Peptides against a protein of PDB entry 6TME. Designs and how they scored, part 13

Target 1, 324 residues: chain A of PDB entry 6TME
Amino acid sequence: NRLKRAYIALQAWKKAFYSDPFNTAANWVGPDVCSYKGVFCAPALDDPSVLVVAGIDLNHADIAGYLPPELGLLTDVALFHVNSNRFCGVIPKSLSKLTLMYEFDVSNNRFVGPFPTVALSWPSLKFLDIRYNDFEGKLPPEIFDKDLDAIFLNNNRFESTIPETIGKSTASVVTFAHNKFSGCIPKTIGQMKNLNEIVFIGNNLSGCLPNEIGSLNNVTVFDASSNGFVGSLPSTLSGLANVEQMDFSYNKFTGFVTDNICKLPKLSNFTFSYNFFNGEAQSCVPGSSQEKQFDDTSNCLQNRPNQKSAKECLPVVSRPVDCS
Target 2, 324 residues: chain A of PDB entry 6TME as posed
Amino acid sequence: NRLKRAYIALQAWKKAFYSDPFNTAANWVGPDVCSYKGVFCAPALDDPSVLVVAGIDLNHADIFGYLPPELGLLTDVALFHVNSNRFCGVIPKSLSKLTLMYEFDVSNNRFVGPFPTVALSWPSLKFLDIRYNDFEGKLPPEIFDKDLDAIFLNNNRFESTIPETIGKSTASVVTFAHNKFSGCIPKTIGQMKNLNEIVFIGNNLSGCLPNEIGSLNNVTVFDASSNGFVGSLPSTLSGLANVEQMDFSYNKFTGFVTDNICKLPKLSNFTFSYNFFNGEAQSCVPGSSQEKQFDDTSNCLQNRPNQKSAKECLPVVSRPVDCS

## One batch from the design tools (peptide; aimed at target 1 L45)

Design b1_p11_4_s1 (made by RFdiffusion4, then SolubleMPNN; from b1_p11_4, 3 letters changed)
Fold by OpenDDE base, seed 5:
Structure b1_p11_4_s1 (fold): chain B 324 residues (1-324), chain A 11 residues (1-11)
Amino acid sequence: as target 1 above (324 residues)
Amino acid sequence: SLEEWVQSLKS
């Protein structure tokens, strides 16, 4: 009976395909859904004597179509991977019935609409990848209440502030890159316990960086490039004991890039180009270290190549933003 | 567990 429901769902989905260049669904015929390409069956978690559809993997199938509501009949699916297709429309709310959802990857598609709040209904979700779509609107704060290992939101159309609930996240990787996020980075960011990589690239974020960033002891990648951040770099950044890649380029930072930042023990690459820094420690100078790579291009540094003109620098440098 | 179940699916 569970497989019968799956059959109905999968046939409805096949009908929702506009294009199947690789004929992935060509064998989606008949009641034996477990033989379908990209469909994976297993003994049910609740009853090992029952065979159920447990996973979908249509990654890189280049399928054009949409997700019909009947997909909600796939109640045993824990893995839903449809990466790199051309699916459009919205994520059906009927997917709320997939209570075993563990990994949801719809990245690199053409999905639209608001954040798929149905993802919030999945109690056991560990992996959420919705990057490279056209999702829009605000990011629901509840996303960070989920016990997710990874949250990939980059390359969408999200437009809001970053929720303060970010501090509740236990994710090791969080990407906000290439959206329309605005406002400040919440101070609660320092409360993220397991954060290894966080990327804010290419948003409309502004204000001063919160001092609490320095509490991210496990972060290896911190990229805040291509935003509207102002003020000086927090002195607390010296606390980033494990940071390897750090990028603050293409902002409006001012002040002095300190020795304490440039001498971070694990720092491999530090890019602070295209800002308005008016000084840097010797340890920050490109070429000063064989183990570290720095980029100080297009700042307001004296006696350095490829800097901004005095005309461009003076108006900004003379009016530094006080973040205190 | 669900995690173990999922892991078995990936194997």
Scores: peptide ipSAE 0.596, ipTM 0.962, DockQ to the pose 0.879
OpenDDE base, seeds 1, 2, 3, 4: peptide ipSAE 0.581, 0.593, 0.580, 0.588; ipTM 0.960, 0.961, 0.959, 0.960

Design b1_p11_4_s2 (made by RFdiffusion4, then SolubleMPNN; from b1_p11_4, 3 letters changed)
Fold by OpenDDE base, seed 2:
Structure b1_p11_4_s2 (fold): chain B 324 residues (1-324), chain A 11 residues (1-11)
Amino acid sequence: as target 1 above (324 residues)
Amino acid sequence: SLEEWVESLKS
């Protein structure tokens, strides 16, 4: 009975293909769905005597088409990997029936519409990759209430603010890069106890960096480049004991880059170029260390090469933003 | 567990 439902779903999906350049679904014929290319069967979790479709892997198949509602009949699927295709439309709400969903990768497709809220209905979801699509609108706050190991949101059309619920996330990796997020980074960010890597690149984020960033003791990668951040770097950044890669480039930061930041014990690369910093400690100067790489290009630093003109600096440096 | 079940699928 379960395999019959899977057959109906998979045949409906095959009919929803507009193009299959590699003939991936060429063998999707007949009732033996477990022989289908990219379909993986296993003994059911609830009954080992029953064979079920447990996984789909169509990665890199370049298939054009859409996801039909009949995919909701694949109720035993825990692994759904369909990255690097040309699937379009929306993620079907019928996928809420896939209660075993554990890893969901629809990255590098042509999906549109709002955040796929069906992903929030999966109680056991651990991996969510929706990057490189055309998802738009607000990020639902509830995403960070889920026990996800990784959250990949980059290269979409998400807008509005980052939810304050971010502090509840247990994810080790979170990417916001190349969206349209705006507003400040929430102060609750410091509560992300398992965070190793966070990327904010290429958004419309603004305001001062919250002091609570310094509480991210396990962070190895922190990239806030290409935004509209203002003010001085928080002194609490000296608490980033494990940071290796740090990028604040292409913002509107001002003030002095301190020894306490540049002497972080595991820091290997610190980029703070294309800002309005008016001073730096000697330990921040490019070439001052053999173990650390720094970039101070295009700031308002005295006696350094490749800096902004006085005409560009004066209007910003003379009006420092107080983040206190 | 679900995790163990999924890992078995990857092998």
Scores: peptide ipSAE 0.592, ipTM 0.961, DockQ to the pose 0.775
OpenDDE base, seeds 1, 3, 4, 5: peptide ipSAE 0.581, 0.565, 0.582, 0.578; ipTM 0.959, 0.957, 0.959, 0.959

Design b1_p11_5 (made by RFdiffusion4)
Pose (drawn by RFdiffusion4):
Structure b1_p11_5 (pose): chain A 324 residues (1-324), chain P 11 residues (1-11)
Amino acid sequence: as target 2 above (324 residues)
Amino acid sequence: SLEELVNELKS
């Protein structure tokens, strides 16, 4: 009996609810699972006459609990939204039985430990949001082999390198912000198709920017701020024909900022503050344009306010890194 | 389709 399997799964889950501030599971009684709050039923995909539990949505319920293995019984679920709860522990391996999983959002919870690799087992997975948890360790490179449209990893404790496989991703949005990733951005980044937004804010990345970034002609947001990148901005960045937000602030970049970048057509907010740039094109000057917003604070630029001292600048400015 | 189902659930 299919809905009985859903009943068992949801009752096993309620048992694990230690605190439910909004009494969200108060009506989770009896066998009519489709009437349970946050449970969403629909016709079976292969038979419209059969009723199935197809979705779970407890966004913002602030429930402290954990996900028991019995949730593996919800075999018809394709939508799982639990943003802003207090669900703790790990994602049960039994969730690999949820073969229709399409969008999985466990953002802003209390999950911990290694990347939830059960997500790699779902053949229809398109949206994966694990941001704002305590996941840590290496990132499974095979994650970029899945045909994910969106990958949100920001605000965890992930470490080590960006996988060389990133160029295989078909994602329109990828976030790595606020982890402990290290090393260089892979040269394969130029092979990412469908990419519109990529956010690296606040990691431990370094090395020079790969010239292959210039191939991302559909990117609208490129944010590499608060890392440790060195070298000059690649001249290939003129290929970012669609970039609207571009932020390289808080790095160790040196050299010139040219109009090759500052005059990009759709570029509206270009922040390159807190680097070691010693020259900029006139068109790159903040306050110079009514359409474009620039920020050059704390660089090594003559005749500009709030720059680094000459004392701090000359050692770095006179020793540019050979990107080789 | 599965995508249509997900869009409906989200509506």

Design b1_p11_5_s1 (made by RFdiffusion4, then SolubleMPNN; from b1_p11_5 with N7A E8K)
Fold by OpenDDE base, seed 5:
Structure b1_p11_5_s1 (fold): chain B 324 residues (1-324), chain A 11 residues (1-11)
Amino acid sequence: as target 1 above (324 residues)
Amino acid sequence: SLEELVAKLKS
C-alpha cells in the first residue's frame, strides 16, 4: 500500500517533468519504485518488514518541471534532495504529510512564491536548503524555532527584516546572502549559541551593528559585506575569539578600526574595504602581519593607498553616526 | 535502516 502510493506520486512527478536531459526518469516504469533512479527505499520505521521510499536524490539532474501535489503521498520520505534542477512553481502544501522529513534540499532551482511554510510543519527537519531560487516575501519568524543545523536562504528574493527569533536558532550555518533583507540585525543574534558561520552579503541591511555580535564566541565566518551598515564597528567584536573570516566591506561604516579587532587570535582575513573608516590601528594595516590578511581599500584613511577622495570622505566622516 | 540510507545518500 505504501509503495503503491509512492508509485502514484512518482508517476505523477514524472508526468510533471517538462525536460529530463539525462533521462533520469527513464526507468521510472512499473510498480517497483525502489528500482527507480534517484529513489531510495528503506525499511519503514514503524515496521521493518515493510519497504518504503525513504529518500529522493535527483541532485544535478537538470530536470525541468514542477512538484505535483501527489508528492504528498511519499509519506515516508526523510531525505529530499533535488538541487540543481530546473523545477519551477511552488513547494506543494501536500508535503506536510512527509512528517519524517529530515533534510530538504531544493536549492538551485526555479521555485517561486513565498517562503515554503510547509517546511515549518516538519517536526524532525534538520537541514533546509532553499538557496538559489526565487522565493520572495517575508521570512517567517518560526524558521528559527526549528532545530535546524543549517539554514540556507541565500540567493532568493526575501524581503523585510530578519526576525528577532534568530537568536533562538541552533544552526551552525545561516546564510541570508543576496536577498532583499532590510532593517537592522537583531540584537538577539548574540544568543545564537551554536553559530559558526553567518553570511549577510548583499542585502539592504542598515543601521548599526549590534554589540551582541561580540557574543558569538563560536563564529568562524562573519560576513556582513555589501549592505548599508553605518556607524563604528562595535568594540565588542573583540570577543569573537574564533573568527577567521570577517568581512564588512561595501558598507557605510565610519570611525576607527581598532587594534582589538585586528588582533583577534584566529583572524585570518579581515576585509573592511569600501567604507568610510577614517583611521586604523597599525595591526590593521595590510602587510602588517604574515598570518593575517587585511584589506583597507577605499576608505578615508590617511597615508594609505587607494582611498576615497576628500570630497567623498568629508561629508560622511564629518557626520559620523552615533550608535550609542 | 534509515540512518544507513542517509549515510549512503551522503556518500
Scores: peptide ipSAE 0.089, ipTM 0.838, DockQ to the pose 0.427
OpenDDE base, seeds 1, 2, 3, 4: peptide ipSAE 0.060, 0.054, 0.064, 0.057; ipTM 0.821, 0.818, 0.811, 0.819

Design b1_p11_5_s2 (made by RFdiffusion4, then SolubleMPNN; from b1_p11_5, 4 letters changed)
Fold by OpenDDE base, seed 5:
Structure b1_p11_5_s2 (fold): chain B 324 residues (1-324), chain A 11 residues (1-11)
Amino acid sequence: as target 1 above (324 residues)
Amino acid sequence: SLEDLVAKLRS
């Protein structure tokens, strides 16, 4: 009996709650699990005459606790949304039994450990949100082999390099922000055919930006701020025909910011502040356009306000990194 | 359907 298994799972989970401020699980009593708050039943895909637990929504419940292995008994769950709680521990490997998993949102919790590789076992997963946790270690390359629409990894403790498999991703939105990623952005990034938004904010990424970024024709948001990128901006960035928001601030970029970048047709905001740029086209000057907003603060630009001192600029500008 | 379920959960 599927509902009986669900009952066992849900009761085990209730027992794993340390705190339930909103008494979300107060009605989690008895065998009628479909009446449980945050539990949603639907006809089974294989037998419409059978009712199964198909979804969990405990978003914003502020529940403290952990995910017990018995959750693996919820084999019919396709939607698992438990964001904005205080769940701790690791994602149980037993969740591999949830083969119908479609959307998995455990964001804004206290989860720890390595990347939850159990997510890779779900063949139909389309949405993965694990942001705002304490996941650590390497990002498995296989994550980008998944046919995901969105990949939210930001605000964790992931480290090491971004896998080259990123180019295989079909996701429209990918966030790496506020982790500990290092190394270069893979050149394969240009192969992300469906990418609309990508965010690298606040990592330890370095090296030159790959020219292949310019191949991201559908990208509307590209944020690489607060890293250790060096060299000049790739001339191929002129290919970002749909970019609206672009941020390269707080890096170590040098060189000249060109018209080809600042005149991008859809560009609304371009922030390249807090770098070591030593020149910019007139089209890049803040206030030069009513339609575009620029920030050139704290660079090595001549005749511009709020720039770095010569003392700060000269050592860097005189030794530009050659990205060729 | 899954779509229906999603709609239900998001409502």
Scores: peptide ipSAE 0.049, ipTM 0.808, DockQ to the pose 0.594
OpenDDE base, seeds 1, 2, 3, 4: peptide ipSAE 0.046, 0.046, 0.045, 0.044; ipTM 0.802, 0.798, 0.802, 0.794

Design b1_p11_5_s3 (made by RFdiffusion4, then SolubleMPNN; from b1_p11_5 with N7Q E8Q)
Fold by OpenDDE base, seed 1:
Structure b1_p11_5_s3 (fold): chain B 324 residues (1-324), chain A 11 residues (1-11)
Amino acid sequence: as target 1 above (324 residues)
Amino acid sequence: SLEELVQQLKS
């Protein structure tokens, strides 16, 4: 009986709670699991006459505990939302049995260990949110082979390079922010045809921006701030016809910020502060447009306020990185 | 339906 298995799983989970400040699991008593707070039942896909546990929503419950392996008995769960808790430990491998998993949100917890590769085993997964945890190590390249709508990885401890398979992703939103990623952005990034938002904030990324970024016609948000990028901004960025928010601040960029970038038709906010740019077009000057916000602070620009000293600029500007 | 449940949980 599927509900009996669910009962075993949920009772095991309740036992794995160290703290339940809101008494969320107070009614988790007895065999009627469909009445449990945060447990949602639906008719099974294979047999509409059978009721199964299809979803878990324990968002914002502030529960401390861990995910026991018995959760693998919840084989009919398609939605697993447990964000904003204090769950710790690793994601159980037994969750591979949850073959219907569609949305998996474990964000804002205290999970540790490597990337939860069990997520790669779910054939129907569309939404993956593991942000605001303590996941570490390399990002598996296979994550981008998944037909995901969104990939939230930000605020973890991931390291190494971004996989070249990123170009295969069909995700509209991808966040890498506040990790320890290093290396260059792969040139394959331009193949992300469905990409709307991508965030690289606060990593250890370096090298030149690939020209292929200009192929991201649907991107509305591109944030590469707080990294170690070098060289000039690619001229191909003029191809970002839908970009609204663009941030390259806190890098080591050099060269001239061109009209072709600052006059992008949908651009509303362009921040390129805290770099080593030595020139900008008039269209890039803060206050030049009422419709667009620019920040050119702390560059090597002439006749602009709040710029770096000549002493700081000269060593960098005189040795521009050729990205060609 | 499971689909309806998904929609409810997304809201």
Scores: peptide ipSAE 0.036, ipTM 0.778, DockQ to the pose 0.411
OpenDDE base, seeds 2, 3, 4, 5: peptide ipSAE 0.031, 0.034, 0.031, 0.029; ipTM 0.752, 0.771, 0.750, 0.741

Design b1_p11_5_s4 (made by RFdiffusion4, then SolubleMPNN; from b1_p11_5, 3 letters changed)
Fold by OpenDDE base, seed 1:
Structure b1_p11_5_s4 (fold): chain B 324 residues (1-324), chain A 11 residues (1-11)
Amino acid sequence: as target 1 above (324 residues)
Amino acid sequence: SLEDLVAKLKS
């Protein structure tokens, strides 16, 4: 009996709660699991006459505890939303049995350990949110082989390079922000045909931006701020026909910010502050447009306010990195 | 359906 298995799983989970401030699991009593708060039943896909636990929503419950292996008994769960809790430990490998998993949101918890590779075992997964945890180590390349709509990895402890497989991703939104990712952005990034938003904020990324970024014609948000990128902005960025928000601030970029970038047709905000740019087109000057906002603060620009001193600029500007 | 369930969860 599927509901009996669900009962075992849910009771094991309740037992794994250290704190339930809102008494979310107070009604988790008895065999009628479909009445449990945060538990949602639906007709089984293989037999519409059978009710199964198809979804869990414990978002914002502030529950402290861990995920016991018995959760693997919830084999019919397609939606697992437990964000904004205080769950700790690792994601159980037993969740590999949840072959219908479609949306997995464990964001804003206290999970630790390596990337939960069990997520890679779910053939139908479309949404993965593991942000605001303490996941660490390398990002498995296989994550981008999956047909995901969104990949949220931000605010963790990941320390790998960005896998070359990123170009295979069909995700519209990908966040890497506030990790410890290192190395260069792969040239394969230009192959992300469905990409709308990508965020690299606050990592240890370095090197030149690949020219292939200019192939991201659907991107509306591109944020690479607070990294160690060097060289000039690729001229191919003129190809970002739909970019609205672009941020390259707090890097080590040099060179000239061109009209072709600042005149992008959909550009609303372009922040390139806290770099070593030594020139900008008139179209890039803050206040030059009513439709666009620019920030050129703390560069090596002449005749602009709030720039770096010559002493700070000269060592960097005189040794431009060739990204060709 | 899955879609209906998603709608329910988001309500």
Scores: peptide ipSAE 0.083, ipTM 0.841, DockQ to the pose 0.439
OpenDDE base, seeds 2, 3, 4, 5: peptide ipSAE 0.058, 0.054, 0.044, 0.078; ipTM 0.818, 0.821, 0.798, 0.835

Design b1_p11_6 (made by RFdiffusion4)
Pose (drawn by RFdiffusion4):
Structure b1_p11_6 (pose): chain A 324 residues (1-324), chain P 11 residues (1-11)
Amino acid sequence: as target 2 above (324 residues)
Amino acid sequence: SALKDLVDSLK
């Protein structure tokens, strides 16, 4: 009995609810699972006459609990939204039985430990949001082999390198912000198809920017701020024909900012503050344009306000890194 | 697809 399996799974889950501030599971009684709050039923994909539990949505319920193995019984679920709860522990391996999983959002919870590799087992997965948890350790490179449209990893404790496989991703959006990733951005980044937004804010990345970034001609947001990048901006960045937001602030970049970048057509907000740039094109000057917003604070630029001291600048400015 | 339509309908 199909809905009985859903009943067992949801009752096993309620048992694990230690605190439910909004009494969200108050009506989770009896066998009519489709009437349970946050449970969403629909016709079976292969038979419109059969009723199935197809979605779970408890966004913002602030429930403290954990996900028991019995949730593996919800075999028809394709939508799982639990943003802003207090669900703790790990994602049960049994969730690999949810073969229709399409969008999985466990953002802003209390999950911990290694990357939830059960997500790699879902053949229809398109949206994976694990941001704002305590996941840590290495990132499974094979995650970029899945045909994910969106990958939100920000605000965890992931470490080590960006996988060389990133160029295989078909994602339109990828966030790495606020982890402990280290090393260089892979040269394969130029092979990412469909990419519109990529956010690296606040990691421990270094090395020079790969010239292959210039191949991302559909990117609208490129944010590499608060890392440790060195070298000059690659002249290939003129290929970012669609970039609207570009932020390189808080790095160790040196050299010139040219109009090759500052005059990009759709570029509206270009922040390159807190680097070691010693020259900039006139068109790159903040306050100079009514359409474009620039920020050059704390660089090594003559005749500009709030720059680094000459004392701090000369050692770094006179020793540029050979990107080789 | 049917699965995508299902997911969109539930949102």

Design b1_p11_6_s1 (made by RFdiffusion4, then SolubleMPNN; from b1_p11_6, 4 letters changed)
Fold by OpenDDE base, seed 5:
Structure b1_p11_6_s1 (fold): chain B 324 residues (1-324), chain A 11 residues (1-11)
Amino acid sequence: as target 1 above (324 residues)
Amino acid sequence: SKLEELVESLK
């Protein structure tokens, strides 16, 4: 009996709660699991006459606890939303039995350990949100082989390079922000055909930006701020026909910020502050447009306010990194 | 399907 398995799972989970400040699981009593708060039942896909637990929504419940292995008995769950809790520990590998998993949101918790590779086992997964946790180690390349609509990885402890498989991603939104990613952005990034938003904020990324970024025709948000990027901005950025928000601030960029970038047709905000740019086109000057906002603060620009000193600029500007 | 309806309701 599927509901009996669900009962075992949910009772094991209730037992794994250390704190339930809103008494969310107070009604988690008895065999009628479909009446449980945050538990949603639907007819099974394979047998419409059978009621199954199809969804969990415990968002914003502030529950402290862990995910017990018995959750693997929830084999009919397609939606698992438990964001904004205080769940700790690891994502149990027993969740591999949840073969219908479509949306998995464990964001804003206290999960630890490596990337939850169990997520890779779900063939129908479309939404993965693991942001605002303590996941660590390498991002598995296989994450980008999945047909995900969104990939939220930000605010974790992920390390190493961004996998070259990123170019295979069909996701519209990908966040890497506030991790420990290092190395270069893979050149394969330009192959992300459905990408609308990508955020690299606050990593240890370095090297030159790949020219292939300019192939991201559907990108509306590109944020590479707070990294260690060097060299000039790729001239191919003129190809970002739909970019609205672009941030390169807090890097080590050098060279000239061109008209071709600042005149991008959809560009509304372009922040390139806290770099070592030694020139900008007139179209890049803050206040030059009513429709566009620019920030050129703390560069090596002449005749601009709030720039770095010659002492700070000269050592960097005189030794530009060639990205060719 | 009812599952699809559930998905919509949880979004």
Scores: peptide ipSAE 0.048, ipTM 0.786, DockQ to the pose 0.396
OpenDDE base, seeds 1, 2, 3, 4: peptide ipSAE 0.041, 0.032, 0.033, 0.041; ipTM 0.779, 0.757, 0.758, 0.783

Design b1_p11_6_s2 (made by RFdiffusion4, then SolubleMPNN; from b1_p11_6, 3 letters changed)
Fold by OpenDDE base, seed 5:
Structure b1_p11_6_s2 (fold): chain B 324 residues (1-324), chain A 11 residues (1-11)
Amino acid sequence: as target 1 above (324 residues)
Amino acid sequence: SKLEDLVKSLK
């Protein structure tokens, strides 16, 4: 019965393929769905004597098509990996029936519409990769209430603010890069307990960086480049004891880049170029360390190469944003 | 776990 449902689902999906350049679904014929390329069967969790479709891996198949509603019949699927295809349309709501979903990777496709809220219905979801699509609209706050190890949202069309619920996330990696997120980084960010890497690159984020960023003791990568951030760097950034890669480039930051930041014990690369910083500590100067790389290009620094003109600097530097 | 075995089989 379960494999029969899987057969119906997979045949409906095959019918939904517009192009299969590698003939991935060529062997998707007959009732033996466990022999299908990219279909993986395992004993059911509730009955080891029953074989079920537990995983799909169609990564890098370059398949053009859509996800039909009949995929909701794949009720035993825990792993759904279909990255690097040309699937279009929306994620079917019928996937809510896939209650065992553990890893969902639809990255590098042509999916559109709002955030796939069906992902929020999966109680056991640990990995969510929806990057490199055309998802749009607001990010549901509830995404961060889930016990996810990784949240990949980058390279979409998400808009609005980052939810304050971000502080509830237990994810080690979170990417917001290359969306249309706006507003401030929530102060609750400092409550992220397991965060190792967070990337905000290329959004419309603005305001001051919250002081609470300095509470992210496990962060190794912090990239806030290519936004509209203003004010000085928080002094609390000296608390980033494990940061290795830090990028604040292409913002509107002002003030002084301090020794406490540039002397962070594990800092390997610190890029603060293309801002309006008017001073830096000697420890921040490119070439001052053999172990650390710095980029201070295109700021308002005195006696440094490749800086902005006084004409560009004066209007901004003379009116620093107070983040207090 | 069965899930771990499945993940291993997919790689």
Scores: peptide ipSAE 0.050, ipTM 0.814, DockQ to the pose 0.452
OpenDDE base, seeds 1, 2, 3, 4: peptide ipSAE 0.049, 0.035, 0.040, 0.044; ipTM 0.809, 0.776, 0.784, 0.795

